# Ledger of designs, part 124: peptides against a protein of PDB entry 1EMU

Target 1, 132 residues: chain A of PDB entry 1EMU
Amino acid sequence: PPYLKWAESLHSLLDDQDGISLFRTFLKQEGCADLLDFWFACTGFRKLEPCDSNEEKRLKLARAIYRKYILDNNGIVSRQTKPATKSFIKGCIMKQLIDPAMFDQAQTEIQATMEENTYPSFLKSDIYLEYT

## One batch from the design tools (peptide; made by RFdiffusion4, then SolubleMPNN)

Design b2_p28_6_s2 (from b2_p28_6, 10 letters changed)
Fold by OpenDDE base, seed 5:
Structure b2_p28_6_s2 (fold): chain B 132 residues (1-132), chain A 28 residues (1-28)
Amino acid sequence: as target 1 above (132 residues)
Amino acid sequence: SREALDKESERVIEKLLEEEEKEEEEEE
């Protein structure tokens, strides 16, 4: 069953609508749902191919991600990303150099945080165990 | 499935864009 695959990898969990829903519920209870939202934001951003018609949309989205998750020093995403990574993103925004991969390092760091902390805790949570 | 991941990513970015546009309007 799908819930067994969720225990094998975070990727399997995030590749399932029910898995995403349960994991988000858990993260909200832990006050760290922004980790997941940021991860999906980066994924969605990278999928937007650079072209004349997407230029404004991509810039606005990059700014939105930056202001909501990176610039907020009290936010969990900001606390779990390295200063050099945040500085790089800021530079891209200021210079308007909006490469599809500009959030890749930050996404990797947030994914590592989830892998090491929230994902293992989720597998031990009542939310997951009651679902199984 | 790839579909589930894609749908969630699209939902998140659309929400961010809506919030960004709303904030810009409020600042004016």
Scores: peptide ipSAE 0.683, ipTM 0.915, DockQ to the pose 0.789; fails the geometry check
Fold by OpenDDE base, seed 2:
Structure b2_p28_6_s2 (fold): chain B 132 residues (1-132), chain A 28 residues (1-28)
Amino acid sequence: as target 1 above (132 residues)
Amino acid sequence: SREALDKESERVIEKLLEEEEKEEEEEE
């Protein structure tokens, strides 16, 4: 069953709708659901290739991601991203240089945070264990 | 599946854009 694959890798968990739902529920209880939302935001952003038709959308989205997750010093995402990474993102926003890969490093750092902390805890949680 | 990941990504993106639009309207 799919839940066995979830225990094998975070990737398998995030590729499953039910897995995402359960993991989100767990993260909300831990007060760190923003980790997951940021990760998915970065994934979605990278898929938007630069063109005339989506330039405005890409800029707005980049600003939204920056303000919600990076600029908020009290947020879990900001606390789990390195200053140099956040500075780079800020620079892109200020210069309006919106490359599809501008959040890649931040996404990598947040993914590492999940891999090391929240994902292992999820596999030990009542939410996951009761589902199995 | 890739479909689940893409769907969730799109959902999050659309929500962020909606929130951004709301903030812009409040600043006007």
Scores: peptide ipSAE 0.683, ipTM 0.916, DockQ to the pose 0.789
Fold by OpenDDE base, seed 3:
Structure b2_p28_6_s2 (fold): chain B 132 residues (1-132), chain A 28 residues (1-28)
Amino acid sequence: as target 1 above (132 residues)
Amino acid sequence: SREALDKESERVIEKLLEEEEKEEEEEE
């Protein structure tokens, strides 16, 4: 069953609609749902290929991600990303240099945070165990 | 599935874009 694959890797969990839903519920209870939302935001952003017709949309999205997750020093995403990473993102925003990979490092750091902390905890949670 | 991941990512970015539009209006 799919829930067994979820225990094998975070990727498998995030590749499943039910897995995403359960994990999100868990993260909300832990006050760290922003980790998951940011991760998906980065994924979605990277999929938007640079072109003349997408320039405005990509810039707006980049700004939105930056303002919501990076600029907020009290946010969990900001706390779990390195200063140099945040500084780089800020630079991209200020210079309007919106490369599809501009959030890759931050996404990597947040993914590591999830894999090291929230993901293992999820597998031990009542939410997951009751589902199995 | 890749489909599930794509749908979720799309949902999130659309939400962010809506929020950004609201912020832009407030800044004007």
Scores: peptide ipSAE 0.683, ipTM 0.916, DockQ to the pose 0.790
Fold by OpenDDE base, seed 4:
Structure b2_p28_6_s2 (fold): chain B 132 residues (1-132), chain A 28 residues (1-28)
Amino acid sequence: as target 1 above (132 residues)
Amino acid sequence: SREALDKESERVIEKLLEEEEKEEEEEE
């Protein structure tokens, strides 16, 4: 069953609609749902191909991601990303150099945070165990 | 599935853009 694959890798969990839903519910209870939303935001952002028609949307989205997750010093995403990574993102925003990969390092760091902390905890949670 | 991941990514992006638009309106 799919829930067994969720225990094999975070990727399998995030590749399943039910898995995403349960994991988000768990993260909300832990006060760290922003980790998951940021991860998906980065994934979606990278998929937007640079072109004339997407320029405004991509810039606006990059600014939104930056303001919500990176600039917020009280946010968990900001606390779990390195200063150099945040500084790089800020530089991209200020220079309006919106490369599809500009959030890749931050996404990697947040993914590592989930892999090391929240994902293992989720597999031990009542939410997951009751689902199995 | 790839579709599930893509759909969730799109949902999050659209929500962020909506929130950004709302904040801009409130600041005006």
Scores: peptide ipSAE 0.685, ipTM 0.916, DockQ to the pose 0.801

Design b2_p28_6_s3 (from b2_p28_6, 13 letters changed)
Fold by OpenDDE base, seed 3:
Structure b2_p28_6_s3 (fold): chain B 132 residues (1-132), chain A 28 residues (1-28)
Amino acid sequence: as target 1 above (132 residues)
Amino acid sequence: SSSARDAESEKVIEKLLKEEEEEEKKEE
């Protein structure tokens, strides 16, 4: 069953609608749902191909991601990303150099945070165990 | 599946864009 695959990798968990839902619920209880939202935001952003028709949308989205997750020093995403990474993103925003990969390093760091902490905890949580 | 990731990503993005639009209006 799918829930067994979720225990094998975070990737499998995040590729499953039910897995995402359960993990989000868990993260909300832990006060760190922003980790997941940021990860998906980055994924979606990277898929938006740079072109004339997408320019405004991509810029707005980049600003939104930056303002909500990176600029907020009290946010968990900001706390779990390296200063150099945040500085790079800020630079991209200020220069309006909106490369599809501009959030890749931050996403990697947040993914590592999840894999090291929240993901293992989720697999030990009542919400996961009761689902199985 | 990739479709699940795509759907979730789109959902998050749409929410972010709406929030950004509202903040821009407040700053004017």
Scores: peptide ipSAE 0.699, ipTM 0.923, DockQ to the pose 0.801
Fold by OpenDDE base, seed 4:
Structure b2_p28_6_s3 (fold): chain B 132 residues (1-132), chain A 28 residues (1-28)
Amino acid sequence: as target 1 above (132 residues)
Amino acid sequence: SSSARDAESEKVIEKLLKEEEEEEKKEE
């Protein structure tokens, strides 16, 4: 069953609708659901190829991601990203240089946080264990 | 399946854009 694959990798968990739902529920209880939302936001942002037709959308989205997750010093995402990474993102926003990869380093750092902490905890949680 | 990941990404993005738009309106 799919839940066995979830225990093998975070990738498998995030490729499953039910897995995502359960993991988000767990993260909300832990007060760190923003980790997952930020990760998905970065994934979606990177897929938006630069062109004249989506320039405004990409800029707005970049600003939204920055303001919600990076600029918020009290947020879990901000606390789990390196100062240099946040500074780079700020620079991109201020200069309006919106490269599809501008959030890649931050996403990597947040993914590492999930891999090291919340993902293992999820596999030991009542939410996951009761599902199995 | 990448479809689940894509769907979730789109959902999050749309929510963020909506929130951003609402914030901009409040600042006007």
Scores: peptide ipSAE 0.699, ipTM 0.922, DockQ to the pose 0.825
Fold by OpenDDE base, seed 1:
Structure b2_p28_6_s3 (fold): chain B 132 residues (1-132), chain A 28 residues (1-28)
Amino acid sequence: as target 1 above (132 residues)
Amino acid sequence: SSSARDAESEKVIEKLLKEEEEEEKKEE
C-alpha cells in the first residue's frame, strides 16, 4: 500500500495526495506547515518557464514567496534557511532577475529540514500510524 | 505521482498570488 512507500522516502510521501494531506495535518499541529507550502511553491515556481505571457505572473509569484516565507523573520522557513540563501533571493527580487532556479537552494534547505526532523516525526505520529 | 505534486503546487501558488494581490491593494 502507498503508506509503506511513504515510509521509504519523503519523495513518495509528497507524490501522494493522501500523503500530502496527512503530512500537512501533522505539520499544522507542529506549527510548521509553511515548510510544506514553501516546498510546493518552489516546485511550482520552477516549472514556470520565462516567457512574455507569464512574466508578470512569475514576478508576482516570486515576490509572494519572498514576502510570505523569506522576509518573515518569525516564520519557520526563514529560520530554517541560511542567511546567504535569503540574501540571494532578496537580491533577485530587488534586481527583478527572476530565474526559475532562484529558490532552489532555499527549497533544498527546507527539504533537508523536513528530512531530518518533521518527516521522521511524522512516521512516528498517531496520524500516520492510525492510517496504517 | 507527479500529478499530485503538480496539483498541490498549483494550489499553493494560487493562494499565494491571491494573498499578494490583496497585499498590493492594501498598499494603495
Scores: peptide ipSAE 0.701, ipTM 0.923, DockQ to the pose 0.832; fails the geometry check
Fold by OpenDDE base, seed 2:
Structure b2_p28_6_s3 (fold): chain B 132 residues (1-132), chain A 28 residues (1-28)
Amino acid sequence: as target 1 above (132 residues)
Amino acid sequence: SSSARDAESEKVIEKLLKEEEEEEKKEE
């Protein structure tokens, strides 16, 4: 069953609608749901191909991600990303150089945070265990 | 599957864009 695959990899968990829902519920209880939302935001952003028709949308989205997750010094995403990574993103925003891959490093760092902390804790949580 | 990930990504993006729009209105 799918829940067994969730225990094998975070990738499998995040590719399952039920897995995402349960993991988000767990993260909200832990006060760190922004980790997951940021990860999905980066994934979606990278899929937007740069062209004249979606330039405004891509710029707005990049700014939104930056303001909510990177600029917020009290946020968990900001605390779990390296200063050099945040500085690079800031530079892209200021220069209006909005490359589809501009959040890749930050996403990698947040994914590592989840792998090391919240994902293992989720597998030990009542939410996951009661589902199995 | 990748479809679940794509759907969630789209949902998060739409929420962020909506929030950004509301913030811009408040700053006016």
Scores: peptide ipSAE 0.699, ipTM 0.922, DockQ to the pose 0.809; fails the geometry check

Design b2_p28_6_s4 (from b2_p28_6, 10 letters changed)
Fold by OpenDDE base, seed 4:
Parts: structure tokens; C-alpha cells; sequence
Structure b2_p28_6_s4 (fold): chain B 132 residues (1-132), chain A 28 residues (1-28)
């Protein structure tokens, strides 16, 4: 069953609608749902191909991600990303150089945070165990 | 599946853009 695959990798969990829903519920209870939202925001952003028709949209989205997750020093995403990574993102925003890969390093760091902390805890949670 | 990931990404992005639009209105 799918829930067994969820225990094998975070990737499998995040590729499943039910897995995402349960994990989000768990993260909300832990006060760290922003980790997951940021991860998905980065994934979606990278998929937007640069072109004249979506330039404004891409810039707005990049600014939105930066303002909500990177600029907020009290946010969990900001606390779990390296200063150099945040500085690079800020530079891209200020220079309006919006490369599809500009959030890749930050996404990697947040993914590592989930792998090391929230994902293992989720697998031990009542939410997951009751589902199995 | 990639479908689940794509749909969730789209949902999050749309929400962020809506929030950004509201921010722009407040700053005008």
C-alpha cells in the first residue's frame, strides 16, 4: 500500500495526495507547515519557463516567496536556511534577475530540514500510525 | 505522482500571488 512507500522516502510521501494532506496536518500541529508550503512554492516556481508573457508573473511570485519565507526572520524557513542562501535570493530580487533555479539551494536546505526532523517524527505520529 | 505534486504547487503559488496582490493594494 502507498503508506508503506511513504516510510521509504520523503519523495514518495510528497508525490501522494493523501500523503501530502496527512503530512500537512501533522506540520500544522507542529507549527511548521511553512516548510512544506515553501518547498512546493519552489517546485512550482522552477517549472515556470521564462518568457515575455509570464515575466511579470514570475517576478511577482519570486517577490512573494522572498517576502513571506526569506525576509521574515521569525519564520521557520528563514531560520532553517543559510545566510548566504538568503543573501543570494535577495540579490536576485533586487537586481530583478529571476532565474528559474534561484530558489534551488534554499529548497534543498529546507528539504534536508524535513528529512532530519519533521519527516521522521511524522512516521512516529498518531496521524500516520492510525492511517496504517 | 507528479500530478499530486503539480496540483499542490499550483495551489500554493496561486495563494501567494493573491496575497501579493493584496499587499500591492495596501501600499498604493
Amino acid sequence: as target 1 above (132 residues)
Amino acid sequence: SNKARDEESERVIEKLLEEEEEREKEEE
Scores: peptide ipSAE 0.730, ipTM 0.936, DockQ to the pose 0.779
Fold by OpenDDE base, seed 3:
Order: C-alpha cells, then structure tokens, then sequence
Structure b2_p28_6_s4 (fold): chain B 132 residues (1-132), chain A 28 residues (1-28)
C-alpha cells in the first residue's frame, strides 16, 4: 500500500495526495507547515517557463516566495535556510533576474530539514500510525 | 505520477500570488 512507500522516502510521501494531506496536518500541529508550502512553491516556480508572457507572473511569484518565507526572520523557513542562500535570493529579486532555479538551493536546504526532523517524526506520529 | 505534487504546487502558487496582490494594494 502507498503508506509503506511513504516510509521509504519523502519523495513518495510528497507524490501522494493522501500523503501530502496527512503530512501537512502533522506539520501544522508542529507549527512548521511553511516548510512544506515553501517546498511546493519552489517546485511550482521552477516549472514556470521563462517567456515574455510569464515574466510578470514569475517576478510576482518570486517576490511572494521571498517576502513570505525568506524575509520573515521569525519564520521556520528563514531559520532553516543559510544566510548566503537568502542573500542570493534577495539579490535575484533586487536585480529582477528571475532564473527558474533561483530557489533550488533554498529548497534543498528545506528538504534536508524535513528529511532530518519532521519527516522522521511524522512516521512516528499518531496521524501516520492510525492511517496504517 | 507527479500529479498530486503538480496540483499541490499549483495550489500553493495561486495562493501566494493572491497574497502578493493583496499586499501590493495595501502598500499603495
């Protein structure tokens, strides 16, 4: 069953609607749901093609991601991303150089945070165990 | 399949864009 694959990799968990839902519920209880939302935001951002018709949308989205997750010093994402990574993102925003990969390093760092902390805890949670 | 991931990404993006638009209006 799918829930067994969830225990094998975070990738499998995040590729399943039920997995995403349960993991988000868990993260909300832990006060760190922004980790997941940021990860998905980065994924979606990277998929947007850099063309003339998407230029405004991509810039707005980049700014939104930056302001909500990176600039907020009280946020869990900001606390779990390295200063150099945040500075790079800020630079891209200020210069309006919006490369599809500009959030890749930050996403990697947040993914590592989930892999090392919240994901293992989720697999031990009542939410996951009751589902199995 | 990445369907679930794609749909969730789209949902999050749309929400962020809406929030960004609201923020810009508030700052004006």
Amino acid sequence: as target 1 above (132 residues)
Amino acid sequence: SNKARDEESERVIEKLLEEEEEREKEEE
Scores: peptide ipSAE 0.731, ipTM 0.936, DockQ to the pose 0.886
Fold by OpenDDE base, seed 2:
Structure b2_p28_6_s4 (fold): chain B 132 residues (1-132), chain A 28 residues (1-28)
Amino acid sequence: as target 1 above (132 residues)
Amino acid sequence: SNKARDEESERVIEKLLEEEEEREKEEE
């Protein structure tokens, strides 16, 4: 069953609609759902290849991600990203240099946070255990 | 399959863009 694969890797969990839903529910209870949303935002952003037709969208999206997750010093994403990483992102925004990979390092750091903390906790949660 | 991941990414992005648009309107 899919739930067994979820326990094998975070990747498997995030590739499953039900897995995502349950994990988000868990994260909301823990007050850290932004970790997941940020991760997916970065994934989606990277998929948008630079071109004339999506330039405005890419810039707006980059700004939105920055403002919501990086600039907010009280947010969990900001707390779990390195100062140098946040500084780099800020620089990209200020200079309007919107490379598809500009959030890659931040996404890596947030993924590590989930791997080390929230993902293991999820597998021990009533939400997951009752689903199995 | 990356279908779920792709769909979720799109959902999150659209929500962020909507929020950004609303912020721009409030600043006008």
Scores: peptide ipSAE 0.730, ipTM 0.935, DockQ to the pose 0.840
Fold by OpenDDE base, seed 5:
Structure b2_p28_6_s4 (fold): chain B 132 residues (1-132), chain A 28 residues (1-28)
Amino acid sequence: as target 1 above (132 residues)
Amino acid sequence: SNKARDEESERVIEKLLEEEEEREKEEE
């Protein structure tokens, strides 16, 4: 069953609608749902191919991600990303150099945080165990 | 599958864009 695959990898969990829903519920209880939202925001951003018709949209989205998750020093995403990574993102925003990969390092760091902390805790949570 | 991931990504970015647009209106 799918829930067994969720225990094998975070990737499998995030590829399942039910898995995402349960994991989000858990993260909200822990006060760190922004980790997951940021991860999906980065994924969605990278999929937007640069072209003349979507440059404004891509810039707005990049600014939105930056302001909500990176600029907020009290936020969980900001606390779990390295200063050099945040500085790089800020530079891209200020220079309006919006490369599809500009959030890749930050996404990697947040993914590592989930892998090391929240994902293992989720597998031990009542939410997951009651589902199984 | 990538379907669930894609749909969730789209939901999140659409919400972010809406919030950004509202912030721009408040600053005007």
Scores: peptide ipSAE 0.730, ipTM 0.935, DockQ to the pose 0.828; fails the geometry check

Design b2_p28_7_s1 (from b2_p28_7, 8 letters changed)
Fold by OpenDDE base, seed 3:
Structure b2_p28_7_s1 (fold): chain B 132 residues (1-132), chain A 28 residues (1-28)
Amino acid sequence: as target 1 above (132 residues)
Amino acid sequence: LREELASLFPEASQDVQESLVEVFLPEF
């Protein structure tokens, strides 16, 4: 069943909307839902192809991601991303050089945080175990 | 606009989509 696949890898969990929703509920209880939201924000942003018609939209999206998750030093995403990574993103925003991959390193770091901490905890949580 | 923004993240659950929509709306 799907819940067993979720335990096999974080990737499998994030490929299932039911799993994502359950995981997010857990993360909210832990005060770190932003990790998951940011991860999906980066994925969606990367998929938006650069073109003349998308330039303003992409800049707006990038600014929103930056302001919400990177700039906020009190946020968990900011705390779990390296200073050099955040500095690079800031540079892209300031220069308006909005490459589709500009959040890749940050996403990698946040994914590692989930892999090492919240994902294993989720699999031991009442929320997940009650679902099984 | 909300639906347009949500459509950027079709792989995400509805609650993630809704959260991200709220993040992005102020920029538009």
Scores: peptide ipSAE 0.829, ipTM 0.974, DockQ to the pose 0.964
Fold by OpenDDE base, seed 5:
Structure b2_p28_7_s1 (fold): chain B 132 residues (1-132), chain A 28 residues (1-28)
Amino acid sequence: as target 1 above (132 residues)
Amino acid sequence: LREELASLFPEASQDVQESLVEVFLPEF
């Protein structure tokens, strides 16, 4: 069943909408749902290729991601990303240089946080075990 | 606009999509 695949890798979990929803519910209980939301925000942003008609839209999306997850020093994403990574993103926003890959390093750091902490805890959680 | 924003994350769960729409909407 799918729940067994979820335990094989975080990638497998994030490839299944049911798994994502269950994981997010767990993360909300832990006060860190922003980790998952940010991860998907970065993926969606990167897939939006630059073109003449997309420039303003891409800037608005990048600014939203920055304000929600990077700028707030009390947020879980901000606390789990390196100062240099956050500084780079801030620089991109200020300069309005919005490369599709501008959040890649931050996404990598947040993914590592999930891999090392919240994902293992999820597999030991009541919500996952009761689902199985 | 809400549907357009949600369409950026077709592989995410409904609750993730809704959360991100709320994040992005104020900038538009």
Scores: peptide ipSAE 0.831, ipTM 0.974, DockQ to the pose 0.969
Fold by OpenDDE base, seed 4:
Structure b2_p28_7_s1 (fold): chain B 132 residues (1-132), chain A 28 residues (1-28)
Amino acid sequence: as target 1 above (132 residues)
Amino acid sequence: LREELASLFPEASQDVQESLVEVFLPEF
């Protein structure tokens, strides 16, 4: 069953919409659903190819990600990203230099946080164990 | 516009999509 694959890797969990939903429910209980939302935001943003017709849209998306997850110093994403990473993102926003990869380092750091902390905790959680 | 924004995250669950739409929608 799919839940066994979820325990094999975070990648397998994030490839399954049922797994994602269950994991997000757990993260909400822990007050850190923003980790998962930010991860998907970065992935979606990176896939939007830059072109003349997309410039305004991409800037708006980048600003939203920045304001919600990076600028909020009390947020879990901000607390789990390095100062240099946040500074780089701020620089991109201020200069309006919106490269598709501008959130890559932040996404990597948030993914590491999930791998090291919330994902293992999820596999030990009542919500996952009762699902099995 | 909501559907357009949600389409940026086709592999995410519906609850993630809805959350992100709410984050992005105010910018448009």
Scores: peptide ipSAE 0.832, ipTM 0.974, DockQ to the pose 0.963
Fold by OpenDDE base, seed 2:
Structure b2_p28_7_s1 (fold): chain B 132 residues (1-132), chain A 28 residues (1-28)
Amino acid sequence: as target 1 above (132 residues)
Amino acid sequence: LREELASLFPEASQDVQESLVEVFLPEF
């Protein structure tokens, strides 16, 4: 069943809407749902191909991601991303050089945070164990 | 507009989609 696949890899968990929802519920209890939301924001942003007609839309999306998750020094995403990574993103925003991959490094760092901390804890949580 | 923004994350659960829509909507 799917819940067994979730225990084998974070990738399998994030590839299943039921798993995502359950994981997010756990993350909310831990005060770190922003990790998951940011991860999906980066994925969605990267899929939007750059073109003249999308320029304004892509800039708006990038600014929103930056302001919500990177600029907030008290946020979990900001605390779990490296200063150089955040500085690069800031530079892209200020220069209005909005490459589809501009959040890739930050997404990688947040994914590592989930792999090392919240994902293992989720598998030991009452939420997951009661689901199984 | 909400549906358009949510469509950027078709692989995510509805609660993730709704959260991100709230993040993006003020910018539009």
Scores: peptide ipSAE 0.831, ipTM 0.974, DockQ to the pose 0.967

Design b2_p28_7_s2 (from b2_p28_7, 8 letters changed)
Fold by OpenDDE base, seed 2:
Structure b2_p28_7_s2 (fold): chain B 132 residues (1-132), chain A 28 residues (1-28)
Amino acid sequence: as target 1 above (132 residues)
Amino acid sequence: LEEELRSLFPEADKETQDSLVKVFLPEF
């Protein structure tokens, strides 16, 4: 069943809406649902190709991601991203250089955080174990 | 506009989509 694949890799978990939903429930209890939201925000943002018609939209999205997840010093995403990574993102925002890949490093760091901490804990949680 | 924003995260679950729309919608 799908839940067995979720235990094999984070990739399998994040590729399944049912798995994501359970993982989100767990993350909310741990006070770190922003990790998941940020990860998907970055993925969605990267899909928008630079062009005249998308420029304003992409800028608005980038600013929102920056303000919500990077600037919040008390937020889990900010705490789990490196200063140099956050500085780079800030530079992109200030210079209005909005490349589709501008959040890639931050997304990588947040994914590593999930792989090393929240994902293993999820597999040991009552939420996951009772589902199986 | 909400549906357009949701379309950026088609693989996410509904609650995650709702959370992200809440973040982005005020910017438009």
Scores: peptide ipSAE 0.820, ipTM 0.972, DockQ to the pose 0.948
Fold by OpenDDE base, seed 3:
Structure b2_p28_7_s2 (fold): chain B 132 residues (1-132), chain A 28 residues (1-28)
Amino acid sequence: as target 1 above (132 residues)
Amino acid sequence: LEEELRSLFPEADKETQDSLVKVFLPEF
């Protein structure tokens, strides 16, 4: 069943809408749903191909991600990303150099945070165990 | 616009999509 695949890897969990929903419920209770949101934000942003017609849109998206998750020093995403990573993102925003991969390092760091902390805790949570 | 934004996160669950739309929409 799918819930067994969720326990095999975070990737499997994040590839299943039911799994994501359950994981999100857990993260919300832990006060760290922003980790999940940021991860998906980065993935979605990277998919938008740069072109003349997308320039303004991509800048707006990048700015939104930056302001919500990176700029807020008291946010969990900001606390779980390296200063150099955040500085790089800030630089991209200020210079309006919006490469599709500009959030890749930050996403990697947040993914590592989930894999090392919240994901294992989720698998031990009542939320997951009651679902199984 | 909201549906266009949602289309960027087709693999996410609805609540996650809603959360992200709230983040992005104000910038437009």
Scores: peptide ipSAE 0.820, ipTM 0.972, DockQ to the pose 0.957
Fold by OpenDDE base, seed 1:
Structure b2_p28_7_s2 (fold): chain B 132 residues (1-132), chain A 28 residues (1-28)
Amino acid sequence: as target 1 above (132 residues)
Amino acid sequence: LEEELRSLFPEADKETQDSLVKVFLPEF
C-alpha cells in the first residue's frame, strides 16, 4: 500500500497527495508546515521558464517566496537555511535577476532538514502509525 | 488568478495549495 512507499523515501511521500496531507498535519502540529510549503513553492517557481511576458510575474513570485520564508528571521525556513544561501537569494531579488534555479540551494537545504528531522519523526508519529 | 497560481503546485495537497496561494495572491 502507498503508506509503505512513504516510509521508503521522502520523495515517495511528497509524490502522493494523501501522504503530503498526513505529513502536513504532522508538520502543523510541530509548528513547521512552512518547510513543506517552501519546498513546493520552490518546485512550482522553478517550472516557470523565463520569457519577456512572464518576467514581472516571476519577479512577483520570487519576491513573495523571499519575503515569506527567507526574510522572516523568525521563520523556520530562514532558520534552516544558511546565511550564504539567503544572501544569494536576496541578491537575486535586489538585482532582479530571477533565474529559475535561484531557490535550488535553499530547497536542497530545507529538503535535507526534512530528511534528517521531520520526516523520520513523522514515520514514528501517531499520525502515520495509526494510518498503517 | 487564484486558479492560475494553484496550477503551479499540482502535486501538492489541497491545503498546501491553499497556503501557497495565500502567500502569492497578495503580490498581484
Scores: peptide ipSAE 0.821, ipTM 0.972, DockQ to the pose 0.953
Fold by OpenDDE base, seed 4:
Structure b2_p28_7_s2 (fold): chain B 132 residues (1-132), chain A 28 residues (1-28)
Amino acid sequence: as target 1 above (132 residues)
Amino acid sequence: LEEELRSLFPEADKETQDSLVKVFLPEF
């Protein structure tokens, strides 16, 4: 069953909408659903290839990601990203240099946070165990 | 526009999509 695959890797969990939903429920209870949202935000943003017609759109999206997750010092994403990473992103925003990969390092750091902390905790949670 | 924004995250579950739309939509 799918829940067994979810325990094999975070990747498998995030490839399944049912798994994501269950994981999100857990993260919300832990007060860290923003980790998941930010991860998907970065993935979606990176898919937008730069061109003249979507430059404004990409800038708006990047600013939204920055303001919501990076600039908020009280947020879990901000606390789990390195200062140098956040400074780089800020620089991109201020200079309006919006490369599709500008959030890659931050996404990597947040993914590592999930791998090391919330994902293992999820597999030990009542939410997951009662689902099995 | 909302559906256009959702199309950026087709692999995410509905609640995650909703959360992200709330973040992005005000910027437009």
Scores: peptide ipSAE 0.822, ipTM 0.972, DockQ to the pose 0.950

